# Peptides against a protein of PDB entry 4XPM, part 195

Target 1, 160 residues: chain A of PDB entry 4XPM
Amino acid sequence: VMLHSKNVKGFLENTLKPYDLHSVDFKTSSLQSSMIITATNGGILSYATSNNDVPKNSINEINSVNNLKMMSLLIKDKWSEDENDTEEQHSNSCYPVEIDSFKTKIYTYEMEDLHTCVAQIPNSDLLLLFIAEGSFPYGLLVIKIERAMRELTDLFGYKL
Target 2, 67 residues: chain B of PDB entry 4XPM
Amino acid sequence: DIKGTIAFDTHGNVIESTGVGSQRIEDIGDLSKVTLDAEGFAQVQGDSLLVHLYKRNDITLAVYTSA

## One batch from the design tools (peptide; made by RFdiffusion4, then SolubleMPNN)

Design b2_p29_2_s3 (from b2_p29_2, 10 letters changed)
Fold by OpenDDE base, seed 5:
Structure b2_p29_2_s3 (fold): chain B 160 residues (1-160), chain C 67 residues (1-67), chain A 29 residues (1-29)
Amino acid sequence: as target 1 above (160 residues)
Amino acid sequence: as target 2 above (67 residues)
Amino acid sequence: SKNFMEELNEELDKFIKEGLDAIKERFGL
């Protein structure tokens, strides 16, 4: 089954799910947001947010979407700068990874009190972006986004 | 008796933390430098607690005990 | 589609459990 807008939205909604370990007493919150954006200009192609009982088409929804647009643009700009900075690519905030022989990088960025991570979908013009609360540990966030990317093979090589 | 845990990756970033481990995140800097034995284990004194280390598949698990 | 988030949750839980068991066995906890 190929991905289309409906399937992508559902996929992103699934990524919001928290982790709840039972071997030890550890549980995370849900992701605040999950997005697929363009690497070129930071435009949001699809997104999902945690439930907050915001009515559709309300002023609150518009404000929240505008906030996501702002965050995505800022993160895309930082990502673009880092992709042209060898020093930043060797920092502890950059994870080179390989998925099915395709290479990409995962970056972690702190946005105010939020923890974020972003990664280019392999060989594509798209970025996957997770936004979480500050209590969500970065190491786990990286593992989460890597696993999510492994499920997006239909978007590998996607060009705008 | 286990007092807490920390799991962290090769970049020193936390994967999970519980109990006293959640209050000892600053230990990761030193724990990441500990030399492990051939089986991937080590034991080290961390503050007032004993830390038991095990590393497998690029993830280090630290278990804190009183002894 | 596959429930990849639940699978990852289970994989991490399994890893932690196995690590705890290994440490308990090695150090007599």
Scores: peptide ipSAE 0.725, ipTM 0.952, DockQ to the pose 0.820
Fold by OpenDDE base, seed 2:
Structure b2_p29_2_s3 (fold): chain B 160 residues (1-160), chain C 67 residues (1-67), chain A 29 residues (1-29)
Amino acid sequence: as target 1 above (160 residues)
Amino acid sequence: as target 2 above (67 residues)
Amino acid sequence: SKNFMEELNEELDKFIKEGLDAIKERFGL
């Protein structure tokens, strides 16, 4: 079974959901954006956003999409640099993880007032990218993206 | 009474925070260095508050109380 | 597919609850 475009979009939309604990009074905002991008060029293959710019094709929507493209490129560049930097891979912003015997890394990046994290889908040319508000805790963001990665087994080994 | 909580990972990053815990994120640096007992607990004095620690599965939960 | 985000939310909530209970029991809160 392989994920199709519509299925991927739906998956990413699901990742936008906030956390809401009832054991303690804690609730997050929704993710601003969730994307699958190429590790090589930072091109967006699929994305979901909590922003609902109406009407479609408006200037605001175009600006939003352009902003996502810019952010994806910036984060891809940071990721690429860190993947080639042993020191950065051992920094506190890097979480080595193993999913179904595949090793990957989760990186957290502060981007202006936004909290972001990115991870290479195991053995693939793809990155999963979460963008959240600054109020979204990094530790929770990492847990979130790791859990999401475990649901993307159909994309493991995907090569462009 | 519980005045607040902080949960954080092994990198010192927050998972959740509530009450006074949300205002004391900077405590994580010191809390992460506290030696826990064999059951994963510790109690440490934090200014006018008492901090109760519990760690399991690489997540540390800190509970703040007045006593 | 399963609602993995909701499941994660529940798992985290369960962890926090268990931790709170453990602390309450250990320290008599």
Scores: peptide ipSAE 0.725, ipTM 0.952, DockQ to the pose 0.787
Fold by OpenDDE base, seed 4:
Structure b2_p29_2_s3 (fold): chain B 160 residues (1-160), chain C 67 residues (1-67), chain A 29 residues (1-29)
Amino acid sequence: as target 1 above (160 residues)
Amino acid sequence: as target 2 above (67 residues)
Amino acid sequence: SKNFMEELNEELDKFIKEGLDAIKERFGL
């Protein structure tokens, strides 16, 4: 089954789900945002945000979207720099991974009080980006984005 | 009597933490250097607490107890 | 559709549970 544009939104919404353990008393918040952006300019192709009771078409909603656009651009710029920096690629904030023989990297970035991670969809011009609260553990964030990436095989090799 | 837990990956980043483990994230640096036995276990002293380690599939679980 | 995030949560919860049980058995907790 092909992943269509209308299905991408629902996919991203699913990634927002919090981590909730029953074996121990551990539960995270939902992800603040989940996005697919262009690696070239950081343009948002699709996004999902946790429901915060913001009225549709309100000033607060517009400001929230504008904030996402700014963060997307900043993270894309940092990602681009790191892709050309050997030292940054060997730091603990970079996870080289292989999915179905395709290689990519997951980067974690601190954005003010937020925890973020970004990964290039293999062989594509697209990035998957998760934004979470500062209390969300980076190790878990990496696990989540890797698992999500494994479900996006239809986008592997996507070129603009 | 478990006082807390930390699970962390090979980069030293937290996957989960509970109880006293949430206040001892800085222990990961030392815990990651501990030599585990063939079955993936080790036990070390962390200040006034004992730390019990188990590693499988590149994830280390640390359990803090008083004894 | 496939609920991959729920599946991941279940897998991680299972891992932690098994790890706790293994530690309890190994060290007599």
Scores: peptide ipSAE 0.725, ipTM 0.951, DockQ to the pose 0.789
Fold by OpenDDE base, seed 3:
Structure b2_p29_2_s3 (fold): chain B 160 residues (1-160), chain C 67 residues (1-67), chain A 29 residues (1-29)
Amino acid sequence: as target 1 above (160 residues)
Amino acid sequence: as target 2 above (67 residues)
Amino acid sequence: SKNFMEELNEELDKFIKEGLDAIKERFGL
C-alpha cells in the first residue's frame, strides 16, 4: 500500500505523543518536531510540530518553518559525515539496527539544548528525524524512532 | 521502600528515571559494569542507598532503596 | 497502525512492571 501525503503527516503527528508510564511515576514531554527529510540535501518532505499556536502565514510561522529547515540541514550534514566515518559509527551515539532483514543506523545528536535522533529509512533516500527537549532521555528516543521506522515499510527502498 | 529507579540501554542511555534515580544518572557507568548472576540480578551497596539490578532484553532496571 | 505509539507505551510499561516485580521477588522488597 502506497503512503499518501496526508497519511504521512498523520503518522508523524502520532509520533509526537508523549510517554506516560503507570508502573512508575514517569512522563515525558511531547516531541517538538517529527520529520521525514531527504538524505541527499536535507529537504523536508513532511513534518509535524507540537507548536501549533502560531497563526498561519504569520512571520512567526515563517520563522518556525525556517528553523525546521535549518535543523534538518544541519542534522543531515552531521549524518552524512558520520556515514563516512567508521569511528563515529562505532561511537556510543550510533545504534546499528535491523528491521525485517534490512540494516540501518540510528544516531543521537545534541543540538544546543535539544535532543535529536535520526535514522535512514532502510535502503531509501529518506531520513526520519525526531527533535525533543533536553529532558527527553536518549534511550527512550531511540526506542521510539526504531518503533516508528517499523511502521514505514512502504518507504523502504524509496529512491528520489 | 523504593526511593527511585533508572532504566538504561546497552549504550548507557536513559530510558526512564524516577525519584533519586533521576539525580544519579552518573551511576550508570559503574552499574553497567556490574556482573549479574545467571538470572540477570545483582545487588550493589552504595553510599546510603542499595541498588538492585535486573537485566532482560538488553535493558537494565536499577531500583534504589535505603541501605 | 494508528495506535503504534500507544502500543509501545503499553509495552514499556509492562516491561518496567515485570522488572519491578522480578526485583521485588528476588530481593524480598
Scores: peptide ipSAE 0.725, ipTM 0.952, DockQ to the pose 0.860

Design b2_p29_2_s4 (from b2_p29_2, 14 letters changed)
Fold by OpenDDE base, seed 4:
Structure b2_p29_2_s4 (fold): chain B 160 residues (1-160), chain C 67 residues (1-67), chain A 29 residues (1-29)
Amino acid sequence: as target 1 above (160 residues)
Amino acid sequence: as target 2 above (67 residues)
Amino acid sequence: SSNAMDKLNEELDKFLKEMLEAIKKRFNL
């Protein structure tokens, strides 16, 4: 089954759900945002946000979207820099992973008080980006995005 | 009488933390260096608490107790 | 999908539960 635009949006919305590790009495907040952006320009192809209480076309909605655009661009720029920096690729903020024989990297980035995580969808021109509150631990965020990428096989190899 | 927990990955990043574990994230550096037995367990002293360690599939769980 | 993400959430919870129980058993907690 192919992932259509609507299916991708729905999937990203599902990734917003918090982790509930009730067996150890630990629960996270929902992700603030989940996005698929272009690796070239940081353009947003699809996104979901936990703040759905904002009226459509309101000033608050516009500001929220503009903020996402800015964050996506900044993270894309940092990602691009790190992809050309061997030292950064060997830091504890970089997780080399292999999914179905495709190699990719997961990066964690602090952005003000937010915890972010970004990964190139294998062999594609696309990045998957999670934005969470500072209380969301990085190790768990990495697990979440890695598992999410495994569900996006239809986007593997996607070129612009 | 568990006082808290920390779970962390091989990069030293937190997966979860509860109770006193949430206040002892800095312990991860030392805990990651502890030699585990053949079954993946260890017990060490941390501050005034005992730390019980278990590692499986690149995840380490630390359980803090008073004894 | 929602189903897949829920399943993965439960798998991690189950995994940590098993680790916790293993520690409890090993150290008589």
Scores: peptide ipSAE 0.736, ipTM 0.948, DockQ to the pose 0.771
Fold by OpenDDE base, seed 2:
Structure b2_p29_2_s4 (fold): chain B 160 residues (1-160), chain C 67 residues (1-67), chain A 29 residues (1-29)
Amino acid sequence: as target 1 above (160 residues)
Amino acid sequence: as target 2 above (67 residues)
Amino acid sequence: SSNAMDKLNEELDKFLKEMLEAIKKRFNL
C-alpha cells in the first residue's frame, strides 16, 4: 500500500490535532501547519493548516499560502546549514533518531513567536515540518514529529 | 496538594507544564542535575515548594507541592 | 495511520499518568 497525494494530505491534517494529556491537566492548541517539503529547495509538496476560515481565492488566502512558502524556505535553509554544521548537530536543538534501520535528525527552530520542528524523512529528499504556536512545548513537538515520521514509511527512500 | 507539574526530556525541553510548574520552567536546568535513587526518584526543595522527581524512559516528571 | 496521532496521545497520557501515580505512591502525596 502506497501513500497517494490525497492520503498524504489527509495524514497531515490528522497531525494537526492537539494533544490532550488530561491525566496531568495539560492540553495544547492545534498545530498551525503541517507540511512535506523538498530538502533541495523547500518546495511544498503537501500541506495542511488549521486556519480554514479564510475564503478561497481571497487575498488573505494568497497571503497565507505565501507565508507558508516563506516559512518553509527559511526552515529548509536553516536545516541545510545545520546539516553541514557539526556543532549545531550536537546542540540541544537537534535530536538524532533511528527509525527502523534508518537514521535521521529532528531539529527545533524558533521562528518569531512560533515553535517549529523539522525532520528529514529517512533516506529521502523530503522534510516533514510542523509549525505550532509558542505555547506548544518543544519536547512534545519532537515526540509528535518522530511518531508521525514512523507512519510515513511509504515515503522512505523517496528521491526527487 | 499538588501545585503543578513539569515533564521534560533529556535535552531539557518541556513536554508538559501545569500550575506553578508553568512558571518555573527555569528549574529544569537544576532539576536535570539532581541525583536520583536506584528507582529513579528524588525529592528536593525548590524555594518554598517541594519538588518530587521521577525519571523513566528519558522523561522526567516533576511534581510541585507545598509540603 | 489516521489513528496514529490519537494512539500517541493516549499512550503518552497513560505514561504520564503512571509516572504521576508512582510519584504519589513514593512520596505519599
Scores: peptide ipSAE 0.736, ipTM 0.949, DockQ to the pose 0.824
Fold by OpenDDE base, seed 3:
Structure b2_p29_2_s4 (fold): chain B 160 residues (1-160), chain C 67 residues (1-67), chain A 29 residues (1-29)
Amino acid sequence: as target 1 above (160 residues)
Amino acid sequence: as target 2 above (67 residues)
Amino acid sequence: SSNAMDKLNEELDKFLKEMLEAIKKRFNL
């Protein structure tokens, strides 16, 4: 069964939830944003943001959406470059992973003061993108996005 | 008496940090090179602190105590 | 989806807890 737009949006909203590792007294902030974008043009297919206090159709909302569009394009471009760069694929910022029988890569990128990570949904033209505050550790961010991708099997093999 | 912790992955990236561990992220470079025993444990001296290491399933947890 | 994300948090927390306890036992902390 294919994921519908509403289901995807709800899923992304759920990924915003912080980690609470109370056994070691560690807790993160919520993700700033969670997105599914196209690998071809960086276009946003679906997104969720923790800034829910912005009124609809306000200038602030427009600016925030525009910012997300800019971020998605920048990260898509960096991802595309790294996919064609052997050195970057062997850096500590690249995590080769296997989900079921599919191979993909998770990349971490510093964007200004934000921590981001992006991964191609297996065998698809889609990227999953997390944007977090600088206090969100990269190792945990990678774990989060890997686990999230495992829940998106309906999008595996999706082609534009 | 635990003073803090750092958990990190095989890429040297932090999973979590608490207490003095949050101020000792730079230790990961050296900690990742420590030889562990057959059970995955090690102890190393770091200035005034003692670091207790355990690795399982590609995650290393470092626990800091007083030396 | 909601259950999945909650499960992820639980699993990692439990894993780290087990590692911490293992260290405590191994080094008598």
Scores: peptide ipSAE 0.736, ipTM 0.948, DockQ to the pose 0.800
Fold by OpenDDE base, seed 5:
Structure b2_p29_2_s4 (fold): chain B 160 residues (1-160), chain C 67 residues (1-67), chain A 29 residues (1-29)
Amino acid sequence: as target 1 above (160 residues)
Amino acid sequence: as target 2 above (67 residues)
Amino acid sequence: SSNAMDKLNEELDKFLKEMLEAIKKRFNL
């Protein structure tokens, strides 16, 4: 069974939904963006954004996409550095996790006023990336991305 | 009456915060060091408010009350 | 559309609800 690109896109769109913890009267905003990028070059394979009311080929659309490309590249670079830094892997910004028999890490990164987290899809050349507003707490963001990765088993082991 | 809440993970990062808890994020450092009883509970006095703690499965919930 | 993320949201909400109720019971809140 293979996960088609349109199915991945739809899944990423679903991850944009806000977290509603109504039992404690807490609700987040929607994620700004959700992406799958390459761990090698930071290239975007699939993405979803909360702002979809932009005309096609407009200047605003171009700027938005270019901004995502820039952020993905920056985060990929930081991730690559941390993957080669034992000290960073033991910081509070790194969450080692195990999904089934696969091990991976979740990193949190502050990008200007945005909260981001990234994780390598187990045994793959792919990274899952969430970008949220600063009001989205990191602990919840980590939980969200960890749970999301558990739903992407079809991408485990994907090599470019 | 509950005045607010903070939930945080073992890394000290916030999962959720409400009410006065949203203004007491700096308490996490001290709250994470509180000795819990055998059932995972503790109660501490902090800045005119009582803080009621419970930890389960690597998540700590702090509930702030006046009494 | 997938309901997987909705399920996970409800899972965490339920978990926190149970913790909150446990605190209320333990400290008579």
Scores: peptide ipSAE 0.736, ipTM 0.948, DockQ to the pose 0.731

Design b2_p29_3_s2
Fold by OpenDDE base, seed 3:
Structure b2_p29_3_s2 (fold): chain B 160 residues (1-160), chain C 67 residues (1-67), chain A 29 residues (1-29)
Amino acid sequence: as target 1 above (160 residues)
Amino acid sequence: as target 2 above (67 residues)
Amino acid sequence: PLTREELAALHQAILDEINKQLEDYFKNL
């Protein structure tokens, strides 16, 4: 399925949806946030959040956005450090993956009490970032972000 | 009857957990080292539970039963 | 007691269900 830029926001909103399994009695919370950010500066190009009860232009909205900006910058910095560290690339928190002959890496990062997962969209200046509650299993989070990236082929090779 | 489950990847990270499996996440370290047969199966007798293991496509499922 | 067939079927069912939900989330974009 081809994804156009118009649908990026809607795509990110769809990634927020939880898992609710019936083969086994297992369910997750929704993702707290889902973002596409720049790998160069950690700037947010698009985002979705499960916290939609905040009034527009309110102090709380500003604080929420600022929090996302801070998180994106912190994760971008950590990702950048790991991309320049061979040892970290071979750690248990790094998942090398290949999507349609394009190679990338998925990193899991504990951010306070949150579970985060970040991956460079193949050959691009963009990162896909998921932020979840600590109850969201990392293994499932990795599966989720890998599958999500497969839907972003139009962004492969995107340069700023 | 099934008392719980743990599914985990090759990094030892949980994919799902239910029942007693949710209380035994620490078992993953040892379960990941169990030698599987040619079909990807193994059984490990625990304290009071039997653990049934099956691995396919780099995903291991552990099912806890009383027997 | 749990049979090998049941165990393998459960393994497959879990992964299929995860994938199906992912597909459902994206198919209507």
Scores: peptide ipSAE 0.732, ipTM 0.958, DockQ to the pose 0.874
Fold by OpenDDE base, seed 5:
Structure b2_p29_3_s2 (fold): chain B 160 residues (1-160), chain C 67 residues (1-67), chain A 29 residues (1-29)
Amino acid sequence: as target 1 above (160 residues)
Amino acid sequence: as target 2 above (67 residues)
Amino acid sequence: PLTREELAALHQAILDEINKQLEDYFKNL
């Protein structure tokens, strides 16, 4: 079964779900946003957000989407810079990972009071981007996005 | 009796924290430098708490206890 | 007092639980 537009949206919605551990008494908030964006332009191909209580077609929705566009562009720009900077690729903000023999990198970026992480879907022109509250620990966020990318094999190698 | 926990990765970033561990995130810097034994264990005496360390698969768990 | 076995078990339990929840989140894809 190939990824469909609805499947991608549903996937992103699933990534929003919080952690609630019982082995230790630890829980997180839901992700604020989850997006697939283009690595070239930072354009949003698909997204999901918590706070879906915003009325459709409202000014608040438009502002929210515009805010996501702004954040995605900023993060894409930073990611692009880091991908061309060997030093940044060896910083604590960069996690080289391998998924099913494909190599990629996960970057963590602080956006104001938010915790974000972004990763290029292996060999593709697409980025997966998670935006969380500042209380969401980066180590767990990295685990989350790595695990999520394992479900996007249909997008591996995708070129625009 | 466990007073708190911190789990963190090799970058020093938190995976989870509970109890007193949530208030001692700054300990990660020192804890990450502790020499572990052959089985991946160590104990570190804190200010008033004993920290039990265990590292496996690039993830370190610190458990804070009174003794 | 916390034993090595208990500590190791807790470490494993945390990771297993994280992974299980991740699997549960994507089971309906």
Scores: peptide ipSAE 0.732, ipTM 0.958, DockQ to the pose 0.916
Fold by OpenDDE base, seed 4:
Structure b2_p29_3_s2 (fold): chain B 160 residues (1-160), chain C 67 residues (1-67), chain A 29 residues (1-29)
Amino acid sequence: as target 1 above (160 residues)
Amino acid sequence: as target 2 above (67 residues)
Amino acid sequence: PLTREELAALHQAILDEINKQLEDYFKNL
């Protein structure tokens, strides 16, 4: 099944869903945001945010979107720096992973009180970016983005 | 009688935490250094609690019990 | 007392549950 542009939004919305475990009494909040951005300039190609009862086209919605744009740019810049820094690639904030023989890296970044993680979609000019509250554990966030990446094989190798 | 849990990865980052485990995230540093047996198990005395360790597939689970 | 079998079972249950929820979230893709 081909992943079309309109399906990407739905995919990102699905990634927002929280964990609610019963084997142990553990639950998370929903992700604050989920985005696909360009690795070159941090431009947002698609995004989803958890519902916060913000009226459509309101000033608050505009401010929220603008904040996402700023965060995506900052994270892209940090990612770009780390991709050119051997020391940062060997830190505990970097997870080298392999998906279907394609290699990529998952980075975790603290953004004020938020927990974020970003990963380059294998061999592509695209980054997948998750933004969560500070209570969302980094280890679980990494698992989440890795599993999500496995569903984006249609975007592997995508070039702008 | 489980008092809490911590699951963490090889980078020392938390996957889940419950009960007293949520208040003892700093234990991960020491727990990650514990030598496990051939089957991936160990036990460590932590203050008044016993910590049961099991590692499989690069994920360690620590379970805190009173005994 | 917590047995090895119970500990291993709990470890497996946690991971299975995480994976199951992820699978459920992406079923409609």
Scores: peptide ipSAE 0.732, ipTM 0.958, DockQ to the pose 0.863
Fold by OpenDDE base, seed 2:
Structure b2_p29_3_s2 (fold): chain B 160 residues (1-160), chain C 67 residues (1-67), chain A 29 residues (1-29)
Amino acid sequence: as target 1 above (160 residues)
Amino acid sequence: as target 2 above (67 residues)
Amino acid sequence: PLTREELAALHQAILDEINKQLEDYFKNL
């Protein structure tokens, strides 16, 4: 199934879903937001948020979207810096991974009290970005984004 | 009787934590340095709890028990 | 007391459960 624009939104909405384990008594909150942004400008191409109670076109919605725009830009900037810094790529905040013979890196970034995770979609100008509450553990967030990335093969190699 | 768990990756980042494990995230630093046997197991005596370690596929599980 | 088999089984169960939930989330794409 090819990923169309509307399918991307649905995909991102699916990534919001929390973990609820039974093998051990562990559960997470939903992701606060999930986005696909440009690696060049940090522009949001698609996004999903757990807080869908905000009315359309309301001031609160505008503020929340603006906040996402700001966060995406900040994370893109940090990501860009790290991609040009060999030392940062060897830190504990960087996970080199390979998906179907494509290499990419997953970065974890603390944004105030939020836990964020970003990864370049392989061979593309796009980044997948997860934003979660501080209670969401980074190790699990990394697993989540890696597995999610495997579902985005249609975007591999996408250039702006 | 399991008192808690911590699962963590090779970067020392938590995957899950439960029970007393949730209050002992700082143990990861020391637990990650424990030498495991050929099968990936180890045991570490803590204060009042025994920590059972098992690592496979770059993920370590620590299980805290009373004995 | 916790046996090696139980510990290994729990390790596997956690990972399987994580993966299964992820699969369930994406199966309707």
Scores: peptide ipSAE 0.732, ipTM 0.958, DockQ to the pose 0.880

